# Peptides against a protein of PDB entry 5D63: the designs that were tried, part 29

Target 1, 292 residues: chain A of PDB entry 5D63
Amino acid sequence: SLRRGIYHIENAGVPSAIDLKDGSSSDGTPIVGWQFTPDTINWHQLWLAEPIPNVADTFTLCNLFSGTYMDLYNGSSEAGTAVNGWQGTAFTTNPHQLWTIKKSSDGTSYKIQNYGSKTFVDLVNGDSSDGAKIAGWTGTWDEGNPHQKWYFNRMSVSSAEAQAAIARNPHIHGTYRGYILDGEYLVLPNATFTQIWKDSGLPGSKWREQIYDCDDFAIAMKAAVGKWGADSWKANGFAIFCGVMLGVNKAGDAAHAYNFTLTKDHADIVFFEPQNGGYLNDIGYDSYMAFY

## One batch from the design tools (peptide; made by RFdiffusion4, then SolubleMPNN)

Design b1_p10_7_s1 (from b1_p10_7, 5 letters changed)
Fold by OpenDDE base, seed 4:
Structure b1_p10_7_s1 (fold): chain B 292 residues (1-292), chain A 10 residues (1-10)
Amino acid sequence: as target 1 above (292 residues)
Amino acid sequence: PPLSTTVPLP
């Protein structure tokens, strides 16, 4: 079954993603096929899938940028019915905004069926052009039509997945304690993470003994990422991944505070030095505490 | 001792 999370949803037939046009929060904004750039944010193309309690394989899909929900216009079962962004709530009972998402017959892609109409989200004619129509269309779960097959590329991690990534890292002290602050985290590309760092003013911040040293830099980065998240996205129910660690060196006579994020595959962590913006696999310290 | 015992980094 599909897990709760943030997904980039890509057509199985052509290199197009499900895009909320212009990221607009207006009711009735078209959801369209649009080109995407791998390993980037793809702002208007991120969807939070929220599972509906006690309804098997059924979700709402909230556009991360607009905070609006994928909506089948009037819940119509007619082929070619528009799929739009529309105001809603994560646990709505409106069948226009409820989507049953299960594996297709190929075992790798998913199909997205409207709960009420039983029609499927369809990239009409497999059109790869920007702005191509996405509509409800008749179909079956077993059909091989790539117009109705979608890859759900996970762009977030759960707190448990983050915890597991940390646990695999060799630079964790035996006394390590981790403190989880949120439940689901959007994982940023390094380029975006670095841009937030630059925009925070940290590159120009002066190191000062005790009054503004390693812990201040690390916490300032965490705060900058948090603010960036709040300012950038209208959806709720997720955070932006940026950790803070406290570490001790091998000799046990020096300590440091630093940041960390997840690698592209979400399997490992990489350390980030907020004093210089560097990414390191080994920062020279073993973490005894983290919060993220 | 306090955590903040590091020297400045570039």
Scores: peptide ipSAE 0.031, ipTM 0.731, DockQ to the pose 0.179
Fold by OpenDDE base, seed 5:
Structure b1_p10_7_s1 (fold): chain B 292 residues (1-292), chain A 10 residues (1-10)
Amino acid sequence: as target 1 above (292 residues)
Amino acid sequence: PPLSTTVPLP
């Protein structure tokens, strides 16, 4: 079953993703096929899938950027019915915004069926052009038509997954205590993480003994990421991953504060030094505390 | 107990 999370949803037939046109929050904004760049944010193409309690395999899909929801116009079962962004709530009862998402017959892609109409999200004619129509269309779960098959590339991690990634890292002190602040985290590409760091002013910040030292840098980075998240996305119910760690060196006579994020595959953490913007697999310290 | 001495980048 599909897990709660943020997904980049890519067509199985052509290199096109489900895109909310211009990221507009206006009701009736077209959802269209659009090109994407792997390992980037793809701003208008991220969707928070929220599972509906007691309704098997059924979700709302909230556009991360606009905060609006995928909506089948008038819930019509007619082939070619527009799929748009529309205001809504995560746990709506409106069948126009409820989507049953299950594996296709190929076992890797998913199909997205409107709960009410039983039609499927379809990249019309498999058109790979930017702005190509996405519509509700008749179909079946077992059909192999790639117009209705979608890969769900998970762009987020749960707090449990993040915790597990930390636990696997060899640079964790035996006394480690972690504190989880949120439930679901968008994991940023390093390029975006670095850009936030640059925009924070930290590259120009002067290290000063005690008054603005390692902990200040690390907390400033955490704050910058938090602000970036709030300023960038209209959807709620998730956070941006950026951790703070306190670590001790092998000799046990020095401590450091630093950041960390997750690797591309979400399986491991990588350390980030906010004093110079470097990514390291080994920062020279073993973490005894983290919050994220 | 955690160390109170925090240091810059080594």
Scores: peptide ipSAE 0.029, ipTM 0.716, DockQ to the pose 0.142
Fold by OpenDDE base, seed 3:
Structure b1_p10_7_s1 (fold): chain B 292 residues (1-292), chain A 10 residues (1-10)
Amino acid sequence: as target 1 above (292 residues)
Amino acid sequence: PPLSTTVPLP
């Protein structure tokens, strides 16, 4: 079954993603097919899937940017019914905003069925053009129509997944204690992470003994990412991944504070040095404490 | 036990 998380939802037939037009929070904003750039944020194309308790395979889909929800207009079962952004809540009972999401017959893509109408989210005519209509359309779970098949590219990790990624890293001290701050984390591309670092002013910050040293840099980066998240997204119920670590060197005679994020495949962590903006697989320290 | 001494970049 589909896990709670943030997804980039891509058509199985053409290189088009489910896009909330202009990222607008207005009720009735069209959801359309739009091109995307792999390994980027794709701002208007991220959706938080929230599973509905006690309703099998059923979710709300909140647009991360607008904070509005995928909505089948009037809940109509008519083929060609508009799919729009609309105000809502994560655990709504409104069947216009409830989506049953299960694997398609190919076992890799998903189909998205409206809970009420039983119609499917359809990229009309498989149109790959920007602004192409996405609508509710008649269909079945077993048919192979690529207009109704979607890849769910997971862009976030749970706290448990982050914990697991840390645990399998070789640069963790035996005395390690981790502290989880949130439940679900959007994982940023390094380019975006670096841009936040640049915009924070840290590249121009002066190291000063004790008064503004490694811990200050690392915490300032964490704060900058947190603020970036708050300023960038209207949806709630997730955080932006940016960790702080304290580590001890191999000789056991020095310690350092630094940041870390997750690798592209979410399977491991990569260390980030906030004093110079560098990414390292080995920062020269073994972490004895982290919070993220 | 964790060390309290920090190591900055130059």
Scores: peptide ipSAE 0.045, ipTM 0.760, DockQ to the pose 0.121
Fold by OpenDDE base, seed 2:
Structure b1_p10_7_s1 (fold): chain B 292 residues (1-292), chain A 10 residues (1-10)
Amino acid sequence: as target 1 above (292 residues)
Amino acid sequence: PPLSTTVPLP
């Protein structure tokens, strides 16, 4: 079963992703195939899948950027019916915006079936060009047609997954207490994380004894990431991953405050030093407290 | 309780 989360949705046949054209929030904005760049944000191509309670394998798909939802035009079962962005809510009963998402016959990709029409999201003719039509089309769950097969690349983690990644890190103190602030987190590429750091002004900030020291740097980074999230995305129900840690050195005579994020595979954490923008597997401290 | 000594990077 597909988990709640943020996904980059890529066609199984050609290097094209499901894209909300121009990231527009207007009703009827075309959803199209578009090229993407691996390990980047791909702004208009991120979708929050929200599972519908008590309806097996059924979701709404909210475009992260626009805050609008994937919508089958008029809920029509006709092949070639447009798939668009449209205003909605996460737990709507509108069958135009309800999508049953299950594994395809290949066991790796998914098919996306409209709950009402029973047609499938189709990259028409497998067209790899930017702006290629995505439409509802007749099909079956067992068909191998790559036009209707999609890879769901998870771009977020749950708080539980983040907690697990922290717990297995060797630089966690025996007295560690973690505090979870949100339920689902978009995990940023390091390049984006670094850019937020640069834009925050922290690279030019002066360390000053107690008045602006390690904790101020770490909290300022988290605040910058939080603001970036709020300013960048119109969808709700998720946060941007950026943790704060307090750690103690091996001698037990010094403490430090720093940040951390998740590795690309979401299995581990990497420490981030907000005073210099460095990523480290070992920052020289064992964390006794984190919040994220 | 947390240590009060915070350490700057060079």
Scores: peptide ipSAE 0.034, ipTM 0.746, DockQ to the pose 0.121

Design b1_p10_7_s2 (from b1_p10_7, 5 letters changed)
Fold by OpenDDE base, seed 5:
Structure b1_p10_7_s2 (fold): chain B 292 residues (1-292), chain A 10 residues (1-10)
Amino acid sequence: as target 1 above (292 residues)
Amino acid sequence: PPDSTTVPLP
């Protein structure tokens, strides 16, 4: 079953993703096929899938950027019915915004069926052009039609997954205590994480004994990421991943504060030094405390 | 070992 999370949804037939046109929050904004760049944010193409309690395999899909929801126009079962962004709520009862998402017959891709109409999200004619129509279309779960098959690339991690990634890292002190701040985290590409760091002013910040030292840098980075998240996305119910760690060296005679994020595959953490913007697999310290 | 509760971070 599909897990709650943020997804980049890519067509199985052509290199096109489900895109909310211009990221507009207006009701009736077209959802269209659009090109994407791997390992980037793809701003208008991220969708928070929220599972509906007691309704098997059924979700709302909230556009992360606009905060609006994928909506089948008038819930019509007619082939070619527009799929648009529309205001809604995560746990709506409106069948126009309820989507049953299950594996296709190929076992890798998913199909997205409107709960009410039983039609499927379809990249019309498999058109790979930017702005190509996405519509509700008749179909079956077992059909191999790539116009209705979608890869769900998970762009987020749960707090439990993040916790597990930390636990696997060899640079964790035996006394480690972690504190989870949120439930679901968008994991940023390093390029975006670095850009936030640059925009924070930290590259120009001067280390000063005690008054603005390692902990200030690490907390400032965390705050910058938090602000970036709030300023960038209209959807709620998730956070941006950026951790703070306190660590001690092997000799036990020095400590440091630093940041960390997750690797591309979400399986591991990588350390980030906010004083110089470096990514390291080994920062020279073992973490005894983290919050993220 | 030094920690935030007993020893300031550098």
Scores: peptide ipSAE 0.033, ipTM 0.706, DockQ to the pose 0.152
Fold by OpenDDE base, seed 4:
Structure b1_p10_7_s2 (fold): chain B 292 residues (1-292), chain A 10 residues (1-10)
Amino acid sequence: as target 1 above (292 residues)
Amino acid sequence: PPDSTTVPLP
């Protein structure tokens, strides 16, 4: 079954993603096929899938940027019915905004069925052009039509997944205590993480003994990422991944505060030095505390 | 563990 999370949803037939046109929050904004760039944010193409309690394999899909929801216009079962962004709530009972998402017959892609109409989200004619129509269309779960098959690329991690990534890292002290702040985290590409760092003013900040030292830099980076998240996205129910660690060296006579994020595959952590913007696999310290 | 200390970095 599909897990709660943030997904980039890509067509199985052509290199197009499900895009909310212009990221607009207006009711009736078209959802369209659009090109994407791998390993980037793809701002208008991120969807929070929220599972509906006690309804098997059924979700709302909230556009991360606009905060609006994928909506089948009038819930119509007619082939070619528009799929749009529309205001809603994560746990709505409106069948226009409820989507049953299960594996297709190929075992790797998913199909997205409207709960009410039983029609499927379809990239009409498999059109790979920007702005191509996405509509409800008749179909079956077993049909091999690539117009109705979608890859769900996970762009977020749960707190449990983040915890597991930390636990696998060799630079964790035996006394380590981790504190989880949120439940689901959008994982940023390093380029975006670095840009937030630059925009925070930290590159121009002066290290000063105790009054503005390693912990201040690390906390300032965490705060900058949090603010960036709040300013950039209208959806709720997730955070932006940016951790703070306290570490001790092997000799046990020096400590440091630093940041960390997840690697591209979400399997490992990478350390980030907020004093210089560097990414390191080994920062020279073993973490005894983290919060993220 | 000791308190958090660093050497100034550019």
Scores: peptide ipSAE 0.026, ipTM 0.709, DockQ to the pose 0.171
Fold by OpenDDE base, seed 1:
Structure b1_p10_7_s2 (fold): chain B 292 residues (1-292), chain A 10 residues (1-10)
Amino acid sequence: as target 1 above (292 residues)
Amino acid sequence: PPDSTTVPLP
């Protein structure tokens, strides 16, 4: 079953993603097919899937940028019915905004069925052009039509997944305690993470004994990422991944404060030094405390 | 654990 999370949703037939046109929060904004750039943010193309309690395989899909929800216009079962962004809530009872999402017959892609109409999200004619219509269309779960098959590329991790990634890292001290601040985290590409670091002013910040040292740098990076998240996205119910660690060296006579994020595959953590913007698999310290 | 406050850029 599909897990709660943030997804980039890509057509199985052509290199097109589900895009909220112009990222607009206006009711009735078209959802369209649009090209995307791999390993980037793809601002208007991220969707938070929120599972509906006690309704199997059924979700709302919130556009991360606009904070609006995927909506089948008037809940119509007619083929070609527009799919739009519309105001809503994560746990709505409005069947226009409820989507049953299950694996297709190929076992890798998903189909997205409107809960009420039982029609499927369809890239009309498999059109790969920017702005191509996405609509509700008749279909079945078992057919092979690529217009209605979608890859759900997970762009986030749960707190449990982050915890597991930390737990398998070899640079964790025996006294380690982790503190989870949120439940779901958008994981940024390193390029974006670095850009936030640059924009924070940290590259020009001077290390000063006690008054602005390693802990200040690490906390400032965390704060910069938090603010970037708040300023960039209108959806709620997620955070941007940026951890803070305190670590001790092997000799046990020196400590450091630093950041960390997740690798591209979300399986491991990578350390980030906010004093120089470097990414390291080994920062030379074993973490005894983290919050993220 | 030791104090983490004194860690200059190498």
Scores: peptide ipSAE 0.031, ipTM 0.728, DockQ to the pose 0.212
Fold by OpenDDE base, seed 2:
Structure b1_p10_7_s2 (fold): chain B 292 residues (1-292), chain A 10 residues (1-10)
Amino acid sequence: as target 1 above (292 residues)
Amino acid sequence: PPDSTTVPLP
């Protein structure tokens, strides 16, 4: 079963992703195939899949950027029916915006079936060009047609997954206490995380004894990431991953405050020093407290 | 910039 989360949705046949054209929030905005760049944000191509309670394998798909939902135009079962962005809610009963998402016959990709029409999201003619039509089309779950097969690349983690990644890190103190602030987190590429750091002004900030020291840097970074999230995305129900840690050194005579994020595979954490923008596998401290 | 040691130890 597909988990709640943020996904980059890529066609199984050609290097094209499901894209909300121009990231527009207007009703009827075309959803199209578009090229993407690996390990980047791909702004208009991120979708929050929200599972519908008591309806097996069924979701709404909210465009992260626009805050609008994937919508089959008029819920029509006709082949070639447009798929658009449209205003909605995460737990709507509108069958135009309800999508049954299950594994395809290949066991790796998914098919996306409209709950009402029973047609499938189709990259028409497998067209790899930017702006290629995505439409509802007749099909079956067992068909091997790559036009209707999609890879769901998870771009987020749950708080539980983040907690697990922290717990297995070797630089966690025996007295560690973690505090979870949110339920689902978009995990940023390091390049984006670094850019937020740069834009925050922290690279030019002066360390000052107690009045602006390690904790201020770490909290300022978290605040900058939080603001970036709020300013960048119209969808709700997720946060941007950026943790704060307090740590003690092996000698027990020094402490430090720093940030951390997740590795690309979401299995581990990497430490981030907000005073210099460095990523480290070992920051020289063992964390006794974190919040994220 | 230098590390701070002002964060309380556990």
Scores: peptide ipSAE 0.031, ipTM 0.721, DockQ to the pose 0.736

Design b1_p10_7_s3 (from b1_p10_7, 5 letters changed)
Fold by OpenDDE base, seed 4:
Structure b1_p10_7_s3 (fold): chain B 292 residues (1-292), chain A 10 residues (1-10)
Amino acid sequence: as target 1 above (292 residues)
Amino acid sequence: PPESTTVPLP
């Protein structure tokens, strides 16, 4: 079954993603096919899938940018019915906004069925152009039609997945204690993470003994990422991944505070030095504490 | 472990 998370949803037939046009929060905003750039944030193309309790394989899909929900217009079962962004709630009972998401016949892609109408989200005619119509369309679960097959590229990690990535890292002290602050985390590309760092003013900040040293830099970076998240996205129920670590050197006579994020495949962590904006696989310290 | 301290970095 599909896990709760943030997804980039890509058509199985053509290089198009499910896009909320202009990221608009207006009711009735078209959801369309649109080109995307791999390994980028793809602002209008991120969807938070929230599983409905006690309803098998059924979700709401919240656009991360607009905070609105994928909505089948009037819940109509007619082929060609518009799929739009519309105001809603994560645990709505409105069948226009409830989507059953299960694996397609190929075992890798998913189909997205409206709970009420039983029609499927369809990239009409497999059109790869920007702004191509996405609509409800008749279909079956076992059909091979790529117009109704979607790859769910997971862009977030659960707190448990983040914890597992940390546990696999060789630069963790035997006394390590981790503190989880949120449940689901959008993982940023390094380019975006670096841009937040630049915009925070940290590149121009001066190291000063005790009064503004390593811990201040590390906490300021986390605060900047948190603020960026709040200012950038209208959806709730997730955080932006940015960790803070305290580490000790091998000799045990020096300590440092630094940041970390996840690698592209979400399997490992990479250390980030907020004093210079560098990414490192080994920062020269073993972490005895983290919060993220 | 010791308190978190460091020297200036670039």
Scores: peptide ipSAE 0.029, ipTM 0.722, DockQ to the pose 0.175
Fold by OpenDDE base, seed 5:
Structure b1_p10_7_s3 (fold): chain B 292 residues (1-292), chain A 10 residues (1-10)
Amino acid sequence: as target 1 above (292 residues)
Amino acid sequence: PPESTTVPLP
């Protein structure tokens, strides 16, 4: 079954993603096919899938940017019915905004069925052009039509997955204590993470003994990421991944505070030095504490 | 653990 998380949803037939046009929060904003760039944020193309309790394989899909929800216009079962962004809530009972998402017959892609109408999210005619119509369309679960098949590229991790990634890292001290702050985390590309770092003013910040040293830099980076998240996205129910670690060197006579994020495959962590913006697989310290 | 210290820049 599809896990709760943030997804980039890509058509199985053509290089097009499900895009909320202009990221607009207006009711009735068209959801369209649009090109995307791998390993980037794809701002208008991220969707938080929230599973509905006690309704098998059924979700709301909240556009991360707009905070609005995927909505089948009037819940109509007519082929060609518009799929739009519309105001809603994560656990709505409105069948216009409830989507049953299960594996397609190919075992890799998913189909997205409206709970009420039983029609499927369809990239009309498989049109790969920017702004191509996405609509509700008749179909079946076993049909091989790529217009109705979607890859769900997971862009987030659960707190448990993050915890597991940390646990696999060789630079964790035997006394390590981790503190989880949120449940689901959008994992940023390094380029975006670096840009947040740059925009924070940290590159120009002066190191000062005790008053503004390693812990201040590390906490300032986390605060900057948190603010970026709040300012960038209208959806709720997730955080932006940015960890803080305290570590001790091998000799046990020096300590450091630094940041960390997850690797592209979400399986490992990479250390980030907020004093210089560097990414390191080994920062020279073993973490005895983290919060993220 | 000891107090945190800065990693020197190259």
Scores: peptide ipSAE 0.028, ipTM 0.717, DockQ to the pose 0.148
Fold by OpenDDE base, seed 2:
Structure b1_p10_7_s3 (fold): chain B 292 residues (1-292), chain A 10 residues (1-10)
Amino acid sequence: as target 1 above (292 residues)
Amino acid sequence: PPESTTVPLP
């Protein structure tokens, strides 16, 4: 089954993603097919899938940017019914905003069925142009029509997945204690992570003994990422991944505070030095504490 | 563990 998380949803037939037009929060904003750039944020094309308790394989889809929900207009079962952004809640009972999401017949892509109408989210005519219509359309789970098949590319990790990535890293001290702050984390591309670092002012910050040293840099980066998240997205129920670590060197006579994020495949962590903006697989310390 | 120390930039 599809896990709770943030997804970039791409058509199986053409290089088009499910896009909330202009990221608008207005009720009735069209959801359309739109081109995307790999390894970027794709601001209007991220969707938080929230599983509905006690309803198998059924979700709401919240646009991360607008905070509005994927909505089948009037819940109509008519082919060609508009799919729009509309105000809602994560655990709504409105069948216009409930989507059953299961594997297609190919075992890799998903189909998105409206819970009420039983029609499927369809990229009309497989149109790859920006602004192409996405609509509810008749179909079956077994059909091979790529207009109704979607890849769900996971852009987030659960706290448990992050914990597992940390635990298998070779630079974790035997005394390690981790503290989880949130439940689901959007994982940023390094370019975005670096841009937040630049915009934080840290590149120009002066190191000063005790008063503004490694821990201050690491905490400032964490705070900058947190603020960026709050300022950038209207959806709730997730955080932006940015960890803080305290580590000790091999000699046991020095400690350091630094940041970390996840690799692209979400399987490993990479260390980030907030004093210089560097990414390292080995920062020269073994972490005895992290919070993220 | 020791007190947190900085890694000065060059």
Scores: peptide ipSAE 0.027, ipTM 0.713, DockQ to the pose 0.148
Fold by OpenDDE base, seed 1:
Structure b1_p10_7_s3 (fold): chain B 292 residues (1-292), chain A 10 residues (1-10)
Amino acid sequence: as target 1 above (292 residues)
Amino acid sequence: PPESTTVPLP
């Protein structure tokens, strides 16, 4: 039932997330419990869950920052076996890196079982301290132990979900045509999106008739987000959400180019004006074309 | 729809 996507994985018992220590790409890097800040990127704590074809509820978990995979050391079924980052591939057959992820008995959290060993990812002793050990540990699917229960906070959307969010927006023209460029999108907090905008130099860019006008601003923002994604993350198989729209005004005699992103709940889009860095529910135009 | 017009912000 877990969808492909990028997740922040939080312990059900204490305010600790699954963290790849120092975001290191080295084989054997410890995966640990670490504090997190809500509504931020949490760089070392994002995991791309890739479902394995024809294997029910089974995934690889790629650390977004390092590009390495969650790995049960030697695939051992012994309680206390280290869980580390290790090089791998999204569709590996290595059972050390295959994780069956299903709902716990509480119906909200998940348990993460190693496919081979049948042990569970465990925050040892429920330790909330930074650097707390995460290990494979014996358990059952129906056990209520919060050390082995995890909330999967989805930080991304599929192209289909983005399409659905656009489709329900009231500011879409009857002639609208959308073009999907990628399959899965990390959705940034507005603060991060704004910071990318600032760092791009767009706030200081001079509007010039035709030569650097609305379309140039909108495309420059898209390019800046794309570059930020490439420079920030080592994992593949996802993009950073930043759309470009062309819209027409209600009178039908003027058009504008602008950006858009998704709201925090991923249910709606919000328009972004790259000329001033503003977020708007209504930008004054109805979109007849988008690519994202 | 019309071509993209110059829409500078005030």
Scores: peptide ipSAE 0.031, ipTM 0.731, DockQ to the pose 0.146

